# Peptides against a protein of PDB entry 2Q3Z: the designs that were tried, part 66

Target 1, 272 residues: chain A of PDB entry 2Q3Z
Amino acid sequence: YVLTQQGFIYQGSAKFIKNIPWNFGQFEDGILDICLILLDVNPKFLKNAGRDCSRRSSPVYVGRVVSGMVNCNDDQGVLLGRWDNNYGDGVSPMSWIGSVDILRRWKNHGCQRVKYGQCWVFAAVACTVLRCLGIPTRVVTNYNSAHDQNSNLLIEYFRNEFGEIQGDKSEMIWNFHCWVESWMTRPDLQPGYEGWQALDPTPQEKSEGTYCCGPVPVRAIKEGDLSTKYDAPFVFAEVNADVVDWIQQDDGSVHKSINRSLIVGLKISTKS
Target 2, 254 residues: chain A of PDB entry 2Q3Z as posed
Amino acid sequence: YVLTQQGFIYQGSAKFIKNIPWNFGQFQDGILDICLILLDVNPKFLKNAGRDCSRRSSPVYVGRVGSGMVNCNDDQGVLLGRWDNNYGDGVSPMSWIGSVDILRRWKNHGCQRVKYGQCWVFAAVACTVLRCLGIPTRVVTNYNSAHDSNLLIEYFRNSEMIWNFHCWVESWMTRPDLQPGYEGWQALDPTPQEKSEGTYCCGPVPVRAIKEGDLSTKYDAPFVFAEVNADVVDWIQKSINRSLIVGLKISTKS

## One batch from the design tools (peptide; aimed at target 1 N175 L262)

Design b2_p29_2_s1 (made by RFdiffusion4, then SolubleMPNN; from b2_p29_2, 15 letters changed)
Fold by OpenDDE base, seed 2:
Structure b2_p29_2_s1 (fold): chain B 272 residues (1-272), chain A 29 residues (1-29)
Amino acid sequence: as target 1 above (272 residues)
Amino acid sequence: NDLLEEALGKRFFEIHELKDENRTILVKS
């Protein structure tokens, strides 16, 4: 989780798993320097350099900083996210083959945001940075990753008798979403929450005013402890929401589909 | 099934306040 520089990122769907090769390249020339620049341009450093530097010995602190700085939202971060298939003024997220080129472009252009990233790109760059900083980290892919809009942990679809979706499609699920898990102790929490911590650099949620996510103990998510720092409810919702497929009859009656059961969350960790 | 599959994997999102007043989440729309 630290030494491997080449690996695969899993994509696609739960039924049709795909992967792409990725060069993390955490030990390539100049990458460590770029990671240090990333730390030195983070908002906390700019606010109080001494305090920021004093806290860089904490993987919890560093992880949270990195999750915020990999995206360019609200700071001089690395990547600009885009999902509308309009990538003509940059690089398509689908064209990246490694973190090194992204980081070098960012640095070489005066820490200007690199266009463009999506979840696996954000995760991969975060993985590179965290590994470079000595934090064991892996990319994680979660299939059927839910975004619960009404905080009920349910993604509900209504269909007619012909299987056609009724109403709006506001409650959509990611076919896959990528983030990272980093190994660290959690002295800021009760005993037992050491181990893998989820961090999500994709700008999906503002946490304490910044688009960042985690670290949150994977164990806490598994046990349903949503009180743990950081951002447990968000991560929990991504992996634990239930999908309900309703069939609506002409008379307005509804019943759960017995023919389809979608489960949110199938997590695959990077094997390399 | 095709419509559901289309919904599954859409990459569009909108901003919603979720969980509490201090959390803003970009969610699929």
Scores: peptide ipSAE 0.021, ipTM 0.471, DockQ to the pose 0.101
OpenDDE base, seeds 1, 3, 4, 5: peptide ipSAE 0.017, 0.034, 0.016, 0.017; ipTM 0.474, 0.536, 0.509, 0.545; seeds 1, 3 fail the geometry check

Design b2_p29_2_s2 (made by RFdiffusion4, then SolubleMPNN; from b2_p29_2, 18 letters changed)
Fold by OpenDDE base, seed 1:
Structure b2_p29_2_s2 (fold): chain B 272 residues (1-272), chain A 29 residues (1-29)
Amino acid sequence: as target 1 above (272 residues)
Amino acid sequence: NDLLEVALGKRFFEIFELKDETKTTLVKS
């Protein structure tokens, strides 16, 4: 979880699981230095360097910073996400084979955002950075992964009477989504929440005003303790959200439609 | 051949709608 530099990332779908090889490369030349640069350009450091540095001994703090800095939302972070198949002005997310090239490109271009990433790319880069900083970390893939946008633990789809999706109101489920789990103690929480902590660097929802997510104890998610910081409801929904398919009539009435059922959430942890 | 196998980083619902016109509800694990 710290020493392995090469591994696999799971992709595809629940019924058609695939994997790709990935070079995490946390021990390659210059990568640690780039990770330190990442910390030194984070908004908290720029605001108060002394305070930021004093907190870097906490893997909870560092993990949250890295979660925010791997994406370029709100800061000078590493990767710009894009999902619309228009990658001509950059590199297709599907073309990356490792974290090292991404981090080197970011640094060599003056910490300009690298185009482009998707969930597994964000997760893999975060994994590399966290490992560089001495935090045991693994990439996790969750199939049929929900993205709760309104914090109600439901994924809601809206259709009209003709079956047409009302996209402005409808939420989303990914065929797969990747994030990371890091091993750390949680002195900021009640006893028993040490161990694997979920962190999600893909910019999906803001947490305390920044596109970041976690750390949240995996145990808290399993036990349904949604009061646990950080972002327990969101992470819980990724793996456990209920789905409602609404049909809206012209008179304003709504009813649930169920023709087929699929299970939300099938989490796979990597061995490396 | 299966769109779910080859479509990466996409919304499941959109992919499913392209594959099957039937209305679908996902359930909690």
Scores: peptide ipSAE 0.071, ipTM 0.600, DockQ to the pose 0.150
OpenDDE base, seeds 2, 3, 4, 5: peptide ipSAE 0.035, 0.030, 0.026, 0.034; ipTM 0.605, 0.574, 0.565, 0.613; seed 5 fails the geometry check

Design b2_p29_2_s3 (made by RFdiffusion4, then SolubleMPNN; from b2_p29_2, 15 letters changed)
Fold by OpenDDE base, seed 3:
Structure b2_p29_2_s3 (fold): chain B 272 residues (1-272), chain A 29 residues (1-29)
Amino acid sequence: as target 1 above (272 residues)
Amino acid sequence: NDLLEVPLGKRFLEPFELEDDERKLVVLS
């Protein structure tokens, strides 16, 4: 989780699982220095350097900063996300084979955003940075991953009398999504929530005004404790959201049905 | 033995991909 530089990232779908090789490269020359630069350009440091530096001994604090800084939303972060298959002015997310080139490009171009990333790229870069900073971290892939946009822990489909989905799909389930889990104590929480913490650097929803997510105890998600900071409801929904079908009948009436046949969430954690 | 083809790569799932179906799913090459 700290020492391994080469690994695999799981992709595909629950029915067609695949992986790609990835060079995390946390011990390659200059990478630690780049990770420190990342901390030194974060909004909290720019606002109050002394306060930011005094908190860098906390993996909770650092993890949350890294989650926000791996994406370029809201700050001078590393990666710009793009999902529309138009990558001609940059590098296709599918072309990356490791974190090192991404981080070096970012630093060498004056901390200018690198084009482009998607979830596994964000997660892999975050994993590299956190490992550089001495935080045990692994990439996680969640198949059938829900993106709850309205904070109701539901994925809602509208269906006609024949069961066909109607209208725009505002909320959908990804074939896969990637984030990271980091090992840390949680002195800011009640006892028992130390261990693996979920962090998501892919810009999906804002947390306290910034595109970041976590850390949230994996245990809290497993036990359904949605009051646990940070962002427990969002992460819970990614792996446990219920699918609701709004079914229109022949007479025009609509009724609600919880579709238990649609299973959200199949999480696979890497060994390194 | 009907086959259903689904796209390769990161994408949103169609409901039929999550439902129990007698048809076999195949990833597009």
Scores: peptide ipSAE 0.420, ipTM 0.820, DockQ to the pose 0.051
OpenDDE base, seeds 1, 2, 4, 5: peptide ipSAE 0.370, 0.024, 0.020, 0.017; ipTM 0.736, 0.544, 0.566, 0.531; seed 5 fails the geometry check

Design b2_p29_2_s4 (made by RFdiffusion4, then SolubleMPNN; from b2_p29_2, 17 letters changed)
Fold by OpenDDE base, seed 2:
Structure b2_p29_2_s4 (fold): chain B 272 residues (1-272), chain A 29 residues (1-29)
Amino acid sequence: as target 1 above (272 residues)
Amino acid sequence: NDLLEQPLGKRFFEEFVLENETKKIVVKS
């Protein structure tokens, strides 16, 4: 989880699992320096350098900073996300074969956002950075991954009696989503929450005003302890959200479909 | 075509009809 520089990232769907090779390259020349630059341009450093530096001994703190800085939302982060298949003014997310080129491009262009990333790219870059900083990290793929936008642990959509989608609900499920898990102690939590912590650098929802997510103990998610920082409800929803299919009648009444179901979440942790 | 078979991560709604063991993918946005 620290020493391996080449691996695979799982993609596709639960029924049709795919993978791509990825060069994490955490030990390639200059990558550590770039990771340090990433820390030195983070908003917390810019606000108070001394305080930020004093906290860099905490994997919890560093993990959260990295989660925020891998995306360029709200800061001088590494990657700009795009999902609309319009990549002509940059690099298609599918074109990347490793984290090294991305990080080098970011640094060499004065920490300008690299175009473009999607979930596996964000996760892979985060994995590289965290590994480079000495935090054991792996990429995780979750199939049928929910994006809860209203913090209710539900993915809700409405249909009429003909099965047509109604309204403008924006909550969705990814065919797959990638994030990282990092191994760390959690002295900021009750005993027993050491181990794998989920971190999600894909800009999906803001946490404390920044597009970042985690770290949250995988154990807490498994046990349903949503009170644990950080962002337990969001990560829980990614893997456990209930999908509610509402049938709306002409009179405005709604009822749950009894003949339809969707299972959220099938997590695969990488071995590399 | 089929979002589940696409190489990229895509957002969707899906329903599984238990009676027919069929899946329907609905793209919201």
Scores: peptide ipSAE 0.038, ipTM 0.626, DockQ to the pose 0.106
OpenDDE base, seeds 1, 3, 4, 5: peptide ipSAE 0.025, 0.025, 0.025, 0.026; ipTM 0.596, 0.555, 0.581, 0.585

Design b2_p29_3 (made by RFdiffusion4)
Pose (drawn by RFdiffusion4):
Structure b2_p29_3 (pose): chain A 254 residues (1-148, 151-160, 170-248, 256-272), chain P 29 residues (1-29)
Amino acid sequence: as target 2 above (254 residues)
Amino acid sequence: SDDIFNHSSAELPDELVLSDDSKTVVLKV
């Protein structure tokens, strides 16, 4: 979770899982310096640099800033999202085989966002950044499925959508800032929309808080709970509707 | 089960209610 520089990102579908190899490259030349730069341009550093550097004692703070800076609403984030099959301005999300060239590109262009990312690209870059800084991190994929004239599927078909698959990261740490017993894997979601409140979204939120439905636990627990849960009910006339099943075959490299 | 394809955007609230002449569907996330 710290030292291995290549891994797998799972894509495809719940029935046909694709394992896409990936070069996280966290110890390649210039990558650590680029990560330290990423911290020094984060909005919290601009607001109070002395405090920002002091808070870097915490993997909760750093994990939040690190993942949060990958797809940042501010112009200084690492990647820009796009899902319309129109990637001519730059580079397709399906092309990348690693995080390193994106990070170098980002540094070389005044810390401007690199076009383009999709959920697995953001998660892959977040993994590289956090593994480089020493926070044990893994990329995770969740699969969702539809069964087909449903109004539910129409509403979605035609960025908090429910996708065929969605990726994020998990990082390992204690949570002295929370009630006891939430140490371990924390979910961090670097996909784009920081929207409700706060400098960043989403996480870190303990995986256990998600499983337990304890959605008052910081940070951004409802956003991560929504990616692995959806409750759908019909009233034809009360009935459970399985036209949409969310939270299947959640996967990571062994 | 089928794959999910999205082509356009949608605003997803905490509770989505969709209805027509035959039924009402409620989605909660």

Design b2_p29_3_s1 (made by RFdiffusion4, then SolubleMPNN; from b2_p29_3, 17 letters changed)
Fold by OpenDDE base, seed 1:
Structure b2_p29_3_s1 (fold): chain B 272 residues (1-272), chain A 29 residues (1-29)
Amino acid sequence: as target 1 above (272 residues)
Amino acid sequence: MDDIVIEGPAELPEKLVLENETRKIVLTR
């Protein structure tokens, strides 16, 4: 989890699992230095360098910083996300084969955002950075991954009496989503939440005003402890959300129907 | 290929397919 520099990232769909080889390259020349630059340009450092540096011994703190800094939202982060298949002014997310080139491009261009990333790219870069910083980390793929926007643990579709979706879909289910899990103790929580912690560097929802997510104990997610910081409800929903159809009737009443045709969440974790 | 641990309510195919071109898409019925 720290030593492995080459691996695979799982993609595709639940019914058709794909993978790509990926060079994490955390020990390649200059990569550690780039990771340190990433820390030194983070908003917390810029606001109060002494406080930021004093907290860098905490993998909880560092993990959260890295989650925010791998995306360029809100800061001088590494990657700009794009999902509309218009990548002509950058590099297609599908073209990347490793984290090293991305990090080097970011640094070499004065910490300007690299175009472009999607979830597996964000996750892979985060994995590289966290490993560089001595935090055991793995990339995780979740198939049928939900994006809950209102923290109600539901993916909601509004339908007319004929079952036709009305309006724009506010919430989404992705064919797959990637994030990272990092191994750390959680002295900030009650005992028993040490171990794998989920961190999501893909800019999906803001956490405390910043596009970051986690760390949250994987155990908390498994046990349904949604009170556990950070961002337990969001991560829980990614893997466990119920799909609900709100069907409007002729009389104006709304019927709630659980959609069982789509099962949210199927997670793959790597052993290396 | 990396060893994997599968967690979730569904089963995955026995074999993974090596592909280098994929993207996130919204699932719709």
Scores: peptide ipSAE 0.212, ipTM 0.676, DockQ to the pose 0.027
OpenDDE base, seeds 2, 3, 4, 5: peptide ipSAE 0.024, 0.031, 0.013, 0.053; ipTM 0.552, 0.560, 0.435, 0.556

Design b2_p29_3_s2 (made by RFdiffusion4, then SolubleMPNN; from b2_p29_3, 14 letters changed)
Fold by OpenDDE base, seed 4:
Structure b2_p29_3_s2 (fold): chain B 272 residues (1-272), chain A 29 residues (1-29)
Amino acid sequence: as target 1 above (272 residues)
Amino acid sequence: SDDIVIEGPAELPEELILSNEERTIVLRR
């Protein structure tokens, strides 16, 4: 998880699983320097360099910083996300074949955001950075991944009487979503939560005012312990959200269908 | 195909509409 520079990222849908090769390239020339630049331009460093540097020995702290800095939201982060299939003024997310070119472009253009990324690109870059910093990390793909926007562990969508989804609601289930899991101890938590920690660099929701997510123990998610920092409810919802299907009829009546964990979540880890 | 690779909304099964857990709520206007 640290030494492997090439791997596969899973994509597609639950019904049609696909993978692409990806060059993480964490040991390529200059990549470590770029990762250090990434740390040195993060908001916490800019606010208090001494404090930030003193905390870089913590993979928990570093993981959270990297999660925030891989996206350009709220900071001088690496990637700008775009999902509308209009990529003419940049690089299509589908065109990337590795993290190295992205990181080099970011650095070479004065830490200007790189256009564009989607979930697997964010995850892959985060994976590269974390591996470069010595944190064992893997990319994870979750099919039928829920995006809970209101932290109620529910995904709600509306259909008409014909079963057609109504409205462009931001609360949705992704066909697939990628994030990373990093191996670390959690001295900041009760014993037993060491191991894989989920981190999500895709800018979906703000955590403590910044578009970042995690680290949260995978064990906590599996056991339903939503009290564990960071962002346990959000990550839990990605893999376990209940779906509420509202069917609105012409007479104004609404049928509520609750589906418990039947649709959301099929997680696959990166193969090395 | 590129269409499968792009992250987007999942296709949800129609069977959700026929769930045994379905209940009717009358929205008061």
Scores: peptide ipSAE 0.184, ipTM 0.626, DockQ to the pose 0.103
OpenDDE base, seeds 1, 2, 3, 5: peptide ipSAE 0.179, 0.184, 0.118, 0.149; ipTM 0.607, 0.611, 0.578, 0.589

Design b2_p29_3_s3 (made by RFdiffusion4, then SolubleMPNN; from b2_p29_3, 13 letters changed)
Fold by OpenDDE base, seed 5:
Structure b2_p29_3_s3 (fold): chain B 272 residues (1-272), chain A 29 residues (1-29)
Amino acid sequence: as target 1 above (272 residues)
Amino acid sequence: SDDIVIEGPAELPEKLVLSDENRTIVLTR
């Protein structure tokens, strides 16, 4: 989880699982230096360099910083996300084959955001950076991954009396979504939450005012302990959200229905 | 290796079952 420089990332859908080769390249020349630059341009360092540096011995702290800095939202982060198939002014997310080129481009252009990324690109770059910093990390793919936007652990659809979905979907389920899991102790939590921690660098929701996510113990998610920092409800929803359909009737009444046909969450963790 | 698939909305199943305490609705595509 720290030594392998080449691996695979799972993509596709629950019915059609696919994978791509990826060069993480955490030990390639200059990559460590770039990772250190990433830390040195983070908002916490700019606010208080001494405090930031003193906390870099904590994988919990570093993990959260990296989660925020891999995306360019709110800071001088690495990647700009885009999902509308308009990539003419940059590089298509589908064109990347490794993290090294992305990180080098970011540095060489004065730490300007690299266009463009999607979930697996964010996850892969985060994995490279965390591994480079000595944190055991793996990429995780979750099929039928829920994006809960209002923190109610539900994906909600509105339907007419005929069952047809109305308007734009406010919330959505991704065909697949990628994030990372890192191995660390959690001295900031009660005993028993050491081990794999979920971190999500894709800018989906803000956490404490910043587009970042985690670390949250995988155990907490499995056990439904949503009080556990960081961002347990959001990560829990990604893999466990219920789908609710609000059906409007002709008389103006709305009926709540639980969708039992669409199951959220099928998580695959990489072995290396 | 497999071709890269873009991230997007999950495909709905051919059969959707919606239910509450009072009724069950089956939607087919």
Scores: peptide ipSAE 0.244, ipTM 0.729, DockQ to the pose 0.079
OpenDDE base, seeds 1, 2, 3, 4: peptide ipSAE 0.184, 0.219, 0.033, 0.014; ipTM 0.626, 0.714, 0.505, 0.442

Design b2_p29_3_s4 (made by RFdiffusion4, then SolubleMPNN; from b2_p29_3, 17 letters changed)
Fold by OpenDDE base, seed 4:
Structure b2_p29_3_s4 (fold): chain B 272 residues (1-272), chain A 29 residues (1-29)
Amino acid sequence: as target 1 above (272 residues)
Amino acid sequence: MDDIVIEGPAELPEKLVLENENRRIVLTR
């Protein structure tokens, strides 16, 4: 989880699992220096360098900082996300084969955001950075991954009388989504939550005003402890959300129906 | 290939998977 520089990232769908090779390259020349630069340009450091540095001994703190800094939202972070298939002014997310080139480009261009990333790219770069900083980390793929926007643990679709989805489809389920899990103790929590912690560097929702997510104990998610910091409801929904259809009837009434055709959550992690 | 752990059940419509290959898609069904 710290020593492996090459691995695979799982993609595709639940029925058709695919993978791509990825070079994490956490031990390549200059990568540690770039990771330190990433820490030194984070908003918390810029606000209070002494306080930020004093907290870097905490993998909980560092994990949360890295989650926020891998994306360029709200800061001088590494990657700009794009999902509309228009990548002509940058590099297609699908073309990346490793984290090293991304990190070097970011640093070499004065910490300018690299175009472009999607979930597996964000996750892979976060994995590289965290491993480089000595935090055991793995990339996780979740198939049928939900994005709950209103923290009600539901994916809600509004449908007309013909069953057609209405509105902007604000809440969604991805065929797959990637994030990272890092191994750490949680002295900031009650006993028993040591182990794998989920962190999501893809900018999906703001956590305490910043596009970051986690760390949250994987155990807390499995046990349904949604009070556990950080962002337990959001991560829980990614893997466990129920899908609800609000169906408008001919008479104007609305019927609530549980959509059983969409099963949220099939998580794949590596044992290496 | 890395050893993997799989948790939870999920099903995707085969047609959607085949039509979009390796691209990320938002599921609407």
Scores: peptide ipSAE 0.246, ipTM 0.721, DockQ to the pose 0.035
OpenDDE base, seeds 1, 2, 3, 5: peptide ipSAE 0.223, 0.213, 0.172, 0.188; ipTM 0.656, 0.630, 0.667, 0.593; seeds 2, 3 fail the geometry check

Design b2_p29_4 (made by RFdiffusion4)
Pose (drawn by RFdiffusion4):
Structure b2_p29_4 (pose): chain A 254 residues (1-148, 151-160, 170-248, 256-272), chain P 29 residues (1-29)
Amino acid sequence: as target 2 above (254 residues)
Amino acid sequence: STEEKPVGTEEHEEEEEEEEEEEEEEEEE
């Protein structure tokens, strides 16, 4: 979770899982410096640099800023999202085989966002950043499935959508800032929309808080709970509707 | 596919292709 520089990012579907190898490259030349730069351009450093550097004692603070800076609403984030099959301005999300070239591109262009990312690209870059800084991190994929004239599927078909698959990262740490018993894996989601409140979204939120439905736990628990849960009910006339099943075959490299 | 898409999009596109094939068959008939 810290030292291994290559891994797998799972894609495809719940029935046909694809394992895409990936070069996280967290110890490649210039990557650590780029990661320290990423911290020093984060909006909290601009607001209060002395406090920002002091808060870097916390993997909760750093994990939030690190993952949060990958797809940042501010112009100094690492990646720009796009899902319309139109990636000519730059580079397709399906092309990358690693996080290194993106990080280097980002540094060389005045810390401007690199086009383009999709959920697994953001998660892959977040893994590289956090592993470089020493926070044990893994990329995780969740699969969702549809069964087909449903209004539900039409509403989605034609960025908090429910996708065929969605990726995020989990990082390992204690949570002295929370009630006791929430140490361990924390979910961090670097996909775009920081929207409800706060400088960043989403996380870190304890995986246990998600499993337990304890959605008042910081940070951004409802956003992560929504990626692995969806309750759908029909009223033809009360009935459970399985046209959409969310939270299947959640996967990570062994 | 390895691309992230809205759930159910690929199944809907396959249905559209089948409908188009049926229409072509009907015209030929």

Design b2_p29_4_s1 (made by RFdiffusion4, then SolubleMPNN; from b2_p29_4, 13 letters changed)
Fold by OpenDDE base, seed 4:
Structure b2_p29_4_s1 (fold): chain B 272 residues (1-272), chain A 29 residues (1-29)
Amino acid sequence: as target 1 above (272 residues)
Amino acid sequence: SLEQLPVGLEEAEEKEKKKKEEEEKKKEE
């Protein structure tokens, strides 16, 4: 994990799994220095440098900082997300082949946000940064990945009488989503939650006022322990949400139906 | 596409792609 500079990222859909080669490049010249700059421009450092530096020995703390700083939401973070197919004022998310160019562009432009990223780009950059900092990390792809916005562990669709989805599709299922898993001890939790921790650098929901997610023990998600910090309900929903259709009838009645055709969550962890 | 898409949009794009491929096949016939 830490020593592998090249790898594959899984993309596509559950029916059509694809992969792309990716250069993580965590040992390339100047990349470690850029990762240290990323830590030194984080909001917690700017607020209290001494406190931030004293906590950098904790992979839990560093993982959470990196999750927030890989996206540019609410800070001087690395990447701006975009999903509307309008990439003409930047670089298309699909054109990136590695993390090194992204990190170098960010630094060389005075820590200005790089345009643009999507989930795998965020995850790959986070993976590079965490590996540079000595944290064993891998990219994970989840097919049919749910984005639960109201923390009810459901994806709710409103449908008309014809079965057409109505309203703003605020809650959605992604064809795929990527995040990272990092290996760390969890001295801040009860015993038994050491091991792989999920971290999501894609700006989806705010955690404690910042667009960041995790670390949360993969074991806690697997066992359904939603009380476990950080962001267990959100990460649980990404892989386990139930889909509910609210079907409006012509008479104005609403019928609740469990959608069994949309199975949320098919997680693939990279081996390298 | 290799882009991240909502499942509902992916199905629509796949249907449009199949329709274009069928229209191209009909032009070659």
Scores: peptide ipSAE 0.341, ipTM 0.707, DockQ to the pose 0.354
OpenDDE base, seeds 1, 2, 3, 5: peptide ipSAE 0.311, 0.333, 0.308, 0.329; ipTM 0.669, 0.698, 0.670, 0.703

